Peptides against a protein of PDB entry 6FBK. Designs and how they scored, part 2

Target 1, 90 residues: chain A of PDB entry 6FBK
Amino acid sequence: EDTGVRVELAEEDHGRKSTIALRLWVEDPKKLKGKPKDNGAIEFTFDLEKETPDEVAQEMIESGFFHESDVKIVAKSIRDRVALIQWRRE

## One batch from the design tools (peptide; made by RFdiffusion4, then SolubleMPNN; aimed at target 1 T45; its pose is not in this set)

Design b1_p27_3_s2
Fold by OpenDDE base, seed 5:
Parts: sequence; structure tokens; C-alpha cells
Structure b1_p27_3_s2 (fold): chain B 90 residues (1-90), chain A 27 residues (1-27)
Amino acid sequence: as target 1 above (90 residues)
Amino acid sequence: DEEEKLARLLEKLEENREKLEAHRKKK
């Protein structure tokens, strides 16, 4: 499922820390081949041991970055990226 | 639908761009 929400590492992951820096943004398909436009990105830390994607997504909703109805797709995008990072660490 | 969701997501981020820059969680 392509949620349109993109999550990537904001720093190099050496696999040593339980915390990682992530960057989250929304990809606009109308701008992919057209004129580049910076729509902004959220840079945040994620604790692989203590935090959950759902809780982090909810915090972003409460901060006003997303509509309340979009919490699940935001959480899914974070979860999918975190899962990939954890997979690479194993 | 998915297109509508994407539109809302993008709109919210664009509207709050200044807040996004400030909300860079201090590492």
C-alpha cells in the first residue's frame, strides 16, 4: 500500500543506538517529474525500544501536522520504515 | 479515497511549513 507518506533516515544508521533520526514528508505525484517544490518535512527522533508508530503519529496529529482522520496512514508509513531499519540491523 | 487523503496530507504540511521547520525535534 502506497500511503503517499514518505519516511526515510535523516542520519546514517550505524545500528548502535536505540534512537534514530527520521524525516517524514508527503510525496506529490504531480511534482515528481515537474518543477521541484519543497513541501516541507518533519524531522524527528524515534526510539526503537520505547516508542510506537501509532503514538508518534498521534503526537503529530495533536501538533496539528495532519488531519485526525489520517493518523493510521501516517502510523503505517512510520511502521513500514522502522520495520525495514530493524530488518537491516538483524 | 486515497487521492483525497493525499491531498489533505499535503495541504496540512504545506500550511504548517513554518511549524514544521520549528518542530525539527532537537536531536
Scores: peptide ipSAE 0.340, ipTM 0.749, DockQ to the pose 0.120
OpenDDE base, seeds 1, 2, 3, 4: peptide ipSAE 0.332, 0.326, 0.330, 0.333; ipTM 0.744, 0.741, 0.744, 0.771

## One batch from the design tools (peptide; aimed at target 1 A41 F44)

Design b1_p28_1_s3 (made by RFdiffusion4, then SolubleMPNN; its pose is not in this set)
Fold by OpenDDE base, seed 3:
Structure b1_p28_1_s3 (fold): chain B 90 residues (1-90), chain A 28 residues (1-28)
Amino acid sequence: as target 1 above (90 residues)
Amino acid sequence: MKRKFKVMSMEELEELRRRRREERERRE
């Protein structure tokens, strides 16, 4: 499902590290319930073994990037990208 | 502990993507 939120690797993945750098931005704001304050991209690190998409999404809400009602949409966008990265590593 | 988020403009993101493509094309 198209979340309207896009997530990409900030670096080439060689499959050696448990931590990856990701970039997240809004591609279609109509898919979100709230209005994002920023029209840019957010770069962050993600630990494939220790962290969850829901935890990262919640921290983005607390930082004021998204409305609380959009936490699940943001989390799903991260989860979908992480799943693809893990699939390519196998 | 607050998570560190780096914010960039879409213009900066597009420039980074362009540089990555140019570096890849030079290696091929």
Scores: peptide ipSAE 0.584, ipTM 0.853, DockQ to the pose 0.914
OpenDDE base, seeds 1, 2, 4, 5: peptide ipSAE 0.565, 0.569, 0.581, 0.571; ipTM 0.843, 0.845, 0.851, 0.845

Design b1_p28_1_s4 (made by RFdiffusion4, then SolubleMPNN; its pose is not in this set)
Fold by OpenDDE base, seed 4:
Structure b1_p28_1_s4 (fold): chain B 90 residues (1-90), chain A 28 residues (1-28)
Amino acid sequence: as target 1 above (90 residues)
Amino acid sequence: MKRKFIVSSLEEERRRRAEEEARRRELE
């Protein structure tokens, strides 16, 4: 499912750390219910052991990057990328 | 503590992507 939100690694992942740097941006704003800010990208650290995509997405909403109605689509975008990273580490 | 988000403008992100792509090509 294409969420219209893209998430990529902001750094090389050597599989050594429990934390990774991620970069998130809106690729297709038409797929979002709300109107996101016209930002280029949002970079953040994600702890693979302690944090969840839903928690991070909620914090992005609280920071005003997205409308509250889009929290789940943002969380899914993060989750999907994190899953790919985890699979690549195996 | 609030989570730290590093936010770029559209222009900054376009420049970053272009520079990263150029750098990748030089390393190949």
Scores: peptide ipSAE 0.619, ipTM 0.886, DockQ to the pose 0.754
OpenDDE base, seeds 1, 2, 3, 5: peptide ipSAE 0.618, 0.613, 0.614, 0.616; ipTM 0.886, 0.885, 0.886, 0.887

Design b1_p28_2 (made by RFdiffusion4)
Pose (drawn by RFdiffusion4):
Structure b1_p28_2 (pose): chain A 83 residues (1-30, 38-90), chain P 28 residues (1-28)
Amino acid sequence: EDTGVRVELAEEDHGRKSTIALRLWVEDPKDNGAIEFTFDLEKETPDEVAQEMIESGFFHESDVKIVAKSIRDRVALIQWRRE
Amino acid sequence: EKREFKVYLGEEAEKAKEEAEELEEEEE
């Protein structure tokens, strides 16, 4: 399927960086803006950041697994492109 | 520590999307 939550890199992916900057926004919901944040690959969890975005007023409380996966896919996509 | 979220709105949000898309294309 599709999530409709776009998550992309914020800074050029340099490799061997344990922390990456990401940008998240929504195009299909099936603040209305972009959300930039940092993510630690070996430590932080997509679910943790998703909950913070919940506790920060971006999405509904039960909409956490959806946003957590959207971030997770980007983290996965960046590590696969990291081989 | 609390996490910091930088929020872009309006024209700033469109600019931030375009920058992210350029980075995505460069990575591919």

## One batch from the design tools (peptide; made by RFdiffusion4, then SolubleMPNN; aimed at target 1 E43 E51 E62; its pose is not in this set)

Design b1_p29_3_s1
Fold by OpenDDE base, seed 1:
Formats: C-alpha cells, sequence, structure tokens
Structure b1_p29_3_s1 (fold): chain B 90 residues (1-90), chain A 29 residues (1-29)
C-alpha cells in the first residue's frame, strides 16, 4: 500500500547510537514536478531500544498532528524504516 | 513544541487527508 507517508534518516547512521534522527513527511501528489520547497517534513528522534513506532505515532495523534485513523499508517511507515535501519546495522 | 512544528504537522495532516479522499474516489470509479 502506498501510504504516501515517507520516513527517512535525517542524519547519517553510524550504527552506534540507539537514538536516530528521522524525517517524516507526506508526499504531495500535486507537486511531482516542483523543487522540494518546504515539504513540511518534520524531524524527530527515535530511540531504537526504548520507543515503538506505535507509541510515537500515537503521541503525534495526541498532539493533534494526524487524525486518529492515521495512527496505523504513520506507525507502519516508521516501523518499516526502523526495521531497514536495524537490518543494516546487523 | 514550537508553533513552526505545529504548522508543519497540520500541513502533513491535510496532505494525508487529501490522499485518502483521492484513493477513495479512485476506488469508487
Amino acid sequence: as target 1 above (90 residues)
Amino acid sequence: MEEELRRKLEKLRKRLEERREKRKREEEE
């Protein structure tokens, strides 16, 4: 499923810290032809040992950033990226 | 939490809603 939620590393991962900087944004389907002028990406830290994608997504909902029905989409996008980062560290 | 971060996130919410409405219309056609 193309959720349109994108999660990327905001910093270079040296595989040494439990905490990573992530960048999250939603792709604008109307902007397929424009310079990334302020994608509205957010940067946040994620602790690979202490935090879960579901908890972080839920905090974003409680803060009013997403609708409650988006929690699972946001959490999945974080989880999928985190899993790739963890797999590359092994 | 800085007001700038809230504005960025409101923009993300709106984009996600627009994508849902688009997918729903494409599934109804």
Scores: peptide ipSAE 0.235, ipTM 0.717, DockQ to the pose 0.082
OpenDDE base, seeds 2, 3, 4, 5: peptide ipSAE 0.194, 0.159, 0.228, 0.163; ipTM 0.688, 0.654, 0.711, 0.622

## One batch from the design tools (peptide; made by RFdiffusion4, then SolubleMPNN; aimed at target 1 E43 S63; failed a check: the pose's geometry; its pose is not in this set)

Design b1_p30_8_s1
Amino acid sequence: EEEEEEEEREERRREKREEFEREAEEIRER

